# Ledger of designs, part 84: peptides against a protein of PDB entry 2YKT

Target 1, 231 residues: chain A of PDB entry 2YKT
Amino acid sequence: SRSEEMHRLTENVYKTIMEQFNPSLRNFIAMGKNYEKALAGVTYAAKGYFDALVKMGELASESQGSKELGDVLFQMAEVHRQIQNQLEEMLKSFHNELLTQLEQKVELDSRYLSAALKKYQTEQRSKGDALDKCQAELKKLRKKSQGSKNPQKYSDKELQYIDAISNKQGELENYVSDGYKTALTEERRRFCFLVEKQCAVAKNSAAYHSKGKELLAQKLPLWQQACADPS

## One batch from the design tools (peptide; made by RFdiffusion4, then SolubleMPNN)

Design b2_p9_7_s2 (from b2_p9_7, 5 letters changed)
Fold by OpenDDE base, seed 2:
Structure b2_p9_7_s2 (fold): chain B 231 residues (1-231), chain A 9 residues (1-9)
Amino acid sequence: as target 1 above (231 residues)
Amino acid sequence: DPENPWQPP
């Protein structure tokens, strides 16, 4: 029946969220944590590299003929320090605004979805059973009427059951339809949240890239000419 | 009933 098909669709949405979306989201979070760790590793490695560059700058500053190049090397290291600081800020946001929030939600969602599905199933079954009961009673009544010498005795009751069946059928269809819409809304809400949070991450990432571009654009021409200038 | 963790604030 139409209601049964819609019911199956509704259950499938909940099952898809529970069995496909949530596990995939957990994996996404795990991959995000790995990505964060790797980027933090880059930051740490960069520190060592640019600290070594500072050392080269110190040596230049102590030289008789390359003193000004020491300042250039210091500036290079400082710019990269600022870029790395921006990266760390981005990573902090990535962790706190995306990963942590998703982790909290996905952890709670198993309980919520189980309860929501169970509630829906219970009510759907209740309405279905009530409908079936009325249909069965009507069938019994009709059998009695067919065997009776006075079928008119049962006419009013038959009409009552017909009306009840019609109403219960309508209620069941509406309930299942609403259930399906609700389930789809739940699914969409989860994806929308992910998209929105990823947009926030993208904005923070853009800030990191912008900062790097700006700093390098400002200084690179100066650094490029440094060796052409007399000592 | 448990609260919907994805419910908008």
Scores: peptide ipSAE 0.408, ipTM 0.910, DockQ to the pose 0.966
Fold by OpenDDE base, seed 1:
Structure b2_p9_7_s2 (fold): chain B 231 residues (1-231), chain A 9 residues (1-9)
Amino acid sequence: as target 1 above (231 residues)
Amino acid sequence: DPENPWQPP
């Protein structure tokens, strides 16, 4: 029946969220944490490299013929520091605005979805059983009427069951339809949340890249000319 | 009933 098909579709949405989306999201979070850890490692390694660059700048500043190149090397290290600060902000956003929030939600969602699905199933079954009962009673009544010498005695009751069946059928169909819409909304809400949080991270990432590009574009021509003008 | 963790604030 139409209601049975829609019921199956509704259950499948919940099952898809529980069995496909949530496990995939947990994996996504885990991969995100790994990525964050790797970026932290890169950041630490970069700090060591540019600290060593500063040391080279110090040596240049102590030289008799390369003092001005010391300033250039210091500027290079300073630009790196500024770029690093932007990266740290991006990483904080990545952790706090995406990973942490997703983790909190996905850990709670199994219990919620299980309860929601159970509630839906219970009510759907209740309505279905009530409908089946009315249909069965009507069938019994009709059999009794066919065997009776006075079938008209049962006519009013037959009409009552017919009306009840019609109403219960409509109610069941509406309930299942609403259930399906609700389930789809739940699914969409989860994806929308993911998209929105990913957008926030993307904005911060864009800021990081923009700042780095700007700083390097400003200074690089100066640094490239530093060796052409001997002291 | 448990609260919907994905419900917007």
Scores: peptide ipSAE 0.399, ipTM 0.908, DockQ to the pose 0.952
Fold by OpenDDE base, seed 5:
Structure b2_p9_7_s2 (fold): chain B 231 residues (1-231), chain A 9 residues (1-9)
Amino acid sequence: as target 1 above (231 residues)
Amino acid sequence: DPENPWQPP
């Protein structure tokens, strides 16, 4: 029946969230944490590299013929420091505004979805059982009427059951339809939240890339000319 | 009933 099919669709939405979306989201969070760790590792390794570059700059500054190149090497290290500071800000936002919030929600969602599905199933079954009972009673009444010498005796009661069945059928269909809409809304809300948080991350990422591009574009021409200009 | 963790504040 239409109501049975809609019921199956409704249950499938909840099952999809619980068995596909939530596990996938947990994996997404885990991959995000791995990405964060890798970027933190890059930042740490880069610090060591550019600290060593500063040391080379110090040596240049101590030389008689390469003093100005010391300043160039220091500037290169400083620009890197500024870029890394921007990266750290992005990572902080990535962790606090995306990963932490998603982790909190996904851990609580199993309990919520289980309860929501159970509530829906209980009420759907209750309405379905009431409908089935009324249909069974009508069938029983019709059988009794067909075997009776006075079928008119049961006519009013038959009409009452027909009306009751019609009303209960409509109520069940409406309930299941509303349940399906609710389930789809729950699914959409989860994806929308993910999209919105990813937009925030994207803005911070754009700021990081913009700052890096700006700083390097400003300084790189100067650095490229440094060796051509003898002191 | 448990609260919907995805409900807007």
Scores: peptide ipSAE 0.402, ipTM 0.908, DockQ to the pose 0.948
Fold by OpenDDE base, seed 3:
Structure b2_p9_7_s2 (fold): chain B 231 residues (1-231), chain A 9 residues (1-9)
Amino acid sequence: as target 1 above (231 residues)
Amino acid sequence: DPENPWQPP
């Protein structure tokens, strides 16, 4: 029946969220944590490299013939520091605005979805059983009327059951239809949240790349000319 | 009933 098919579709939406979306989201969070850790590792390794560059700058500053190149090397290290600060801000946002929030939500969602599905199933079954009971009673009444010498005695009661069945059928169909819409809304809300948080990550990432590009574009021509200019 | 963790603020 139409109601049965819609019921199946509703249950399948909840099943898909519980068995496909939530496990995939947990994996996404895990991969995000790995990515964060790798970027932190890059930051640490870069600090060592540019600290060594500063050491080379100090040696240049102590020389009589290369003193101005010391300043160039220090500027290179300073630009790195500024780029690193921007990366740290991006990572902080990535952790606090995306990973932490998703982790909290996915952890609580199993209990919520189980309760929501159970509530829907209980009410759907209750309405279905009530409909089946009315249909069975009508069938019994018709059998009794067919065997009776006075079938007109049962005509009013038959009409009452027909009306009750029609009303209960309509209520069941509406309930299942609303249930399906609710389930789809729950699924969409989860994807929308993910998209919105990824947009925030993208904005922060763009800011990091833009700041780095601007700083390097400003200084690189000066650094390239440093060796051509005699002291 | 448990609270919906994905409900909008």
Scores: peptide ipSAE 0.403, ipTM 0.908, DockQ to the pose 0.960

Design b2_p9_7_s3 (from b2_p9_7, 4 letters changed)
Fold by OpenDDE base, seed 5:
Structure b2_p9_7_s3 (fold): chain B 231 residues (1-231), chain A 9 residues (1-9)
Amino acid sequence: as target 1 above (231 residues)
Amino acid sequence: EPENPWQPE
């Protein structure tokens, strides 16, 4: 029946979220944590490199003929420090706004979805059983009427059962239909949340890259001329 | 009933 088909579809949506989406999301979070850790490693390694560059700048500043180049090397290291600070801010946002929130949601979702599905199934079955019972009673009544010397005695009761069946059928169909819409909404909400959070990550990443480009574009011409114009 | 973790705040 239409109601049975839609019921199966509803259950399949919940099943897909629980068995496909949530495990995949857990993996996504794990991969995100690994990515964050790797970028933190890059940050640490970069610090060592640019600290060493500062040391080269100190040596230049102590020289008789290369003092001005010391300032250039210090500026290079400082620009890197600023770029690195932007990266760290982006990583903090990535952790706090994406990973932590997703982790909290996915951890709670199994219990929620199980309860939601169970509630839906219980109510769906209750309505279905009530319909089946009414149909069975009508069938029994019709059988009694066919064997009776006065079938007209049962006519009003038969009409009542027919009306009750119609109403219960409609109620069941509406309930299952609403259940399906609810399930689809739950699924969509999860994907939308992921998309929105990824958009935030993308914006933060763009800001990081833009800041780096701006800082380097401002200073690079000066640095390129430093050797050509000895003081 | 458990709270829906994906409901908007």
Scores: peptide ipSAE 0.386, ipTM 0.901, DockQ to the pose 0.951
Fold by OpenDDE base, seed 3:
Structure b2_p9_7_s3 (fold): chain B 231 residues (1-231), chain A 9 residues (1-9)
Amino acid sequence: as target 1 above (231 residues)
Amino acid sequence: EPENPWQPE
């Protein structure tokens, strides 16, 4: 029946969230943590490299013929420091605004979804059972009427059952339909949250990239000409 | 009943 099919669809939405979405989201969070760790590793390794560059700048500053190149090397290291600061800010946002929030939600969701599904199933079954009962009673009444010497005696009661069945069928269909819409809304909300949080992360990432681009664009021409004019 | 963890804050 239409109601039975819609019921199956509703249950499948909840099951898909529980069995596919949530496990996949857990994996997504895990991959995010790995990515964060790798970026932190890059930051640390880069610090060592540019600290060594500063040392080269110090040596240049102590030389007789390369003093100005010392300043260039220091500027290169400073620009790197500023770029890394932006990266750190991006990573904080990535961790706090995306990963932590998703982790909290996914851990709580199993209990919520289980309860929501059970509530829906209980009410759906209750309405279905009530409908089945009325249908069974009508069938019994019709059998009794066929064997009766006065079938007209049961006509009013038959009409009452027909009306009751029609009403209960409508109620069941409406309930299941609403249940399906609710389930789809729950699914969509989860994806929308993910999209919105990724947008926030993307904005922070853009700030990091823009800062790097701007700083390098400003300084690189100066650095490129530094060796043209020996002092 | 458990609260929906995905409700907007």
Scores: peptide ipSAE 0.389, ipTM 0.901, DockQ to the pose 0.878
Fold by OpenDDE base, seed 2:
Structure b2_p9_7_s3 (fold): chain B 231 residues (1-231), chain A 9 residues (1-9)
Amino acid sequence: as target 1 above (231 residues)
Amino acid sequence: EPENPWQPE
């Protein structure tokens, strides 16, 4: 029946969220944590490299013929420090605004979805059973009427059951339809949240890239000229 | 009933 098909669709939405979306989201979070850790590792490794560059700058500053190149090397290290600071800020945002929030939600969602699905199933079954009961009673009444010498005696009761069946059928269809819309809304809400949080991360990432581009664009021409213009 | 963790703020 139409209501049964819609019911199956509704259950499938909840099952898809619980069995496909949530596990995939947990994996997404795990991959995000790995990505964060790798980027933190890059930051740490870069610090060592540019600290060593500073030492080269110190040596240049102590030289008689390359003193000005010491300042260039210091500037290179400083620009890198600023870029790395921006990266760290981006990573904090990535962790706090995306990963932590998604993790909290996905861990709570199993209990919520199970309860929501159970509530829907219980009410759907209750309405379905009530409909079936009325249909069965009408069938019994009709059989009794056919065997009676006075079928008109049961006419009013038959009409009552017909009306009850019609009302219960409509109620069941509406309930299942609303249930399906609700389930689809729940699914969409989860994807929308992911998109919105990913947009926030993208904005922070853009800020990191912009800062790096700006700093390097400002200084790189000066650094490129340093060897051609000895003091 | 458990609260919907994805409900809008």
Scores: peptide ipSAE 0.391, ipTM 0.902, DockQ to the pose 0.960
Fold by OpenDDE base, seed 1:
Structure b2_p9_7_s3 (fold): chain B 231 residues (1-231), chain A 9 residues (1-9)
Amino acid sequence: as target 1 above (231 residues)
Amino acid sequence: EPENPWQPE
C-alpha cells in the first residue's frame, strides 16, 4: 500500500542517518583532527626554519659589508610570523567552530535518533493496528450479515465501520507522510549544519591566504632589490 | 525524550 511504502521510506531515512551519515561524520571528524595535527606540525617546523633565518640575519648585522641585509632577513622572518599568526587563528576556528561542535552533536545523535525512530514506529504501528482491527471487525460483521435471516440488522454498524476505516486510513497516511517529511528535514538539517560550519572555516582560510599575499606583495620588491644596492 | 542535538542554539 501507499502508506506501507511511505513507512518504509521513512524508516530508511532514519536508517541512512544512523548507519551511513553518523559513522561517516565521525570519520570526517577524525580526519579533521589528523589534519589539524599535521598543520600544527608544519607550524612548528616552520618556526624552526625562520628562527634559523633570524640567526643568519644576526650574522649579517654583525658583518662589515652586509649589515643592511640583516634588516632584510629580519623583515622576512617578521612577515612569516604575521602569516603564522593568521594560520593559528584559522586553526582555532577549525577546531572550535567545526570539529568540536560536530563531535558533540554526533555523540548525542544516536540516542536521539533511536528515540525518534522508536516513537514514530510505535505510533505508526498503533494506527496500523487500529485500522487492521476495524477492517477485521467489518469482515466479521459482513460474514454474520450474509448468514443472517435479517441482514438489515447489521447495516448501521457496517456503515460505522466503513467510516471508521476511511478515517483511520486517512490518519495513518497523513501521519506517515508527516513522518517522512520530518525525517527528511532531520537529514537536511545535519548536512546544512556541516555546510555552514565548513563555510565559516573557509572564510577564515581565505583571510589567512589574503593576508599572506598582501604582506608578501608589499615587501618582496624591497627584498629583491637589496643586493643590487651597494652598501 | 532526548533533545535533538542538531537544533539551532
Scores: peptide ipSAE 0.384, ipTM 0.899, DockQ to the pose 0.881

Design b2_p9_7_s4 (from b2_p9_7, 4 letters changed)
Fold by OpenDDE base, seed 1:
Structure b2_p9_7_s4 (fold): chain B 231 residues (1-231), chain A 9 residues (1-9)
Amino acid sequence: as target 1 above (231 residues)
Amino acid sequence: EPENPWQPA
């Protein structure tokens, strides 16, 4: 029946969220944590490299013929320090605004979805059983009427069951239809949340890249000319 | 009943 098909579709949505979406989201979070860890490692390694560059700048500043190049090397290190600071800020936002929030939600969602599905199934079955009972009673009544010497005795009751069946059928169809819409809304809400949080991460990433580009574009021409001047 | 963790604030 139409209601049975819609019921199966509804259950499949919940099943897809629980068995496909949530496990995939957990994996996504895990991959995000790995990515964060790797980038933190890059930041740490970069610090060592640019600290060493500062030492080279100190040596230049102490020289008799390369003093001005010391300032250039210091500027290079400082710009990269600012870029790394921006990266750390981006990573903090990535962790707090995306990963932590998703982890909290996905952890709670299994219990919620199980309860929601169970509630839906219970009510759907209740309505279905009530409909089946009315249909069965109508069938029994019709059999009694056919064997009776006075069939008109059962006419009013037959009409009552017909009306009840029609109403219960409509209620079941509406309930299952609404259940399906609700399930699809739940699925969409999860994807929308992911998209929204990923947009926030993208904005932070854009800010990081923009800042780095601006700083380097401003200073690089100056640095490129530093060796052309006679000491 | 458990609260919907994805409910908008």
Scores: peptide ipSAE 0.379, ipTM 0.897, DockQ to the pose 0.958
Fold by OpenDDE base, seed 5:
Structure b2_p9_7_s4 (fold): chain B 231 residues (1-231), chain A 9 residues (1-9)
Amino acid sequence: as target 1 above (231 residues)
Amino acid sequence: EPENPWQPA
């Protein structure tokens, strides 16, 4: 029946959230933590590299013929430091605003979804059973009427059951339809939250990239000319 | 009943 098909669809939405979305989200969080760790590793490794570059700048500053190149090397290291500071700020936001919040939600969601599905199933079954009972009673009444010498005595009661069945069918269909809409809304809410938080990450990432681009664009022409100008 | 973890703030 239409109501049975819609019921199956509703249960499948809840099942998809519990068995596909939530595990996938946990994996997404894990991959996010790995990405964060890798970027932190980049920051650490970069510090060592640019500290070594500073040492080369110190040597240039001590030379008689390359003193000004020392300042260039120091500037290169300083620009990198500023870029890495922006990366660290982005990573902090990435951790606190995305990963932590998603982790909290996904860990609580199993209990909520189980309760929500159970509530829906209980009420759906209750309405279905009430409908089945009325249909069964009507069938019994019709059998009794067919075997009776006076079938007309059952006519009013037959009409009452027909009306009751019609009403209960409508109620069941409406309930299952609303249940399906609710389930789809629950699914959409989860994706919307992910999109919204990823937008915040994107804004922070844009700030990081913008800062790096600006600093390098400002300094790179100066650095490129440094060797052409004799001291 | 448990609260919806994804409810709007």
Scores: peptide ipSAE 0.385, ipTM 0.900, DockQ to the pose 0.945
Fold by OpenDDE base, seed 3:
Structure b2_p9_7_s4 (fold): chain B 231 residues (1-231), chain A 9 residues (1-9)
Amino acid sequence: as target 1 above (231 residues)
Amino acid sequence: EPENPWQPA
């Protein structure tokens, strides 16, 4: 029946969220944590490299013929520090606004979805059973009427069962239809949240890249000219 | 009933 097909579709939506979406989201969070760790590793390694660059700048500043190049090397290290600060801000946002929130939601979702599906199944079955009972009673009444010497005695009761069956069928169809819409809305809400939070990550990433580009674009021409002017 | 963790704030 149409109601049975729609019921199957509804259950399949919940099944897909529980068996496909949630495990995939857990993996996404794990990959995000790995990415965060790798970027933190880059930050640490970069600090060592630019600390060594500062030492080279100190040596230049102590020289008689390369003093001005010391300032250039210090500026290079300072620009790196500013870029690194922007990266740390991006990572903080990535952790707090995306990973933490997704982790909390996915942990609670199994219990919520199980309860929601169970509630839907219980009510769907209740309405289906009530319909089946009414149909069975109508069949019994028709058999009694066919065997009776006075079939007109059962005509009013037959009409009452027909009306009851029609109403219960309509109620079941509406309930299953609403259930399907609700399930699809739940699925969409999860994807929408992911998209919105990923947009925030993208904005923070763009800010990091823009700041780096601006700082380097401002200073790089000055650094390139430093060796052309022998003192 | 458990609260929907994906409910908009």
Scores: peptide ipSAE 0.384, ipTM 0.899, DockQ to the pose 0.947
Fold by OpenDDE base, seed 2:
Structure b2_p9_7_s4 (fold): chain B 231 residues (1-231), chain A 9 residues (1-9)
Amino acid sequence: as target 1 above (231 residues)
Amino acid sequence: EPENPWQPA
């Protein structure tokens, strides 16, 4: 029946969230944590490299003929430090605004969805059972009427059951339809949240990239000409 | 009933 099909669709939405979305989201969070760790590793490795560059700058500053190149090397290291600070801020946001929030939500969602589905199923079954009962009673009444010498005695009661069945059928259909809409809304809400949080991360990432581009655009021409200038 | 963790603030 229409209501049975809609009921199956509703249950499938909840099952898809619980069995596909949530596990995939857990994996997404795990991959995000790995990505964060890798970027933190890059940060650490870069620090060592540019600290070594500073040492080269110190040596240049102590030289008789390359003193000004020492300043250039220091500037290169400093620009990198500033870029790295932006990266660290981005990573902090990535962790706190995306990963942590998603982790908290996905942890709680199993309990919520299970309860929501169970509530829906219980009420759907209750309405279905009530409908079935009325249908069964009507069938019994009709059998009694067919065997009666006065079938008209049961006419009013038959009409009452017909009306009750019609009403209960409508209520069941509406309930299941609303349940399906609710389930789809729940699914969409989860994806929307993910998209919105990814947008926030993207904005923070853009700030990191912009800062790097700006700093390098400002300094790179100066560094490129440094060796052409007399000491 | 458990609170919906994805509900809007």
Scores: peptide ipSAE 0.390, ipTM 0.901, DockQ to the pose 0.968

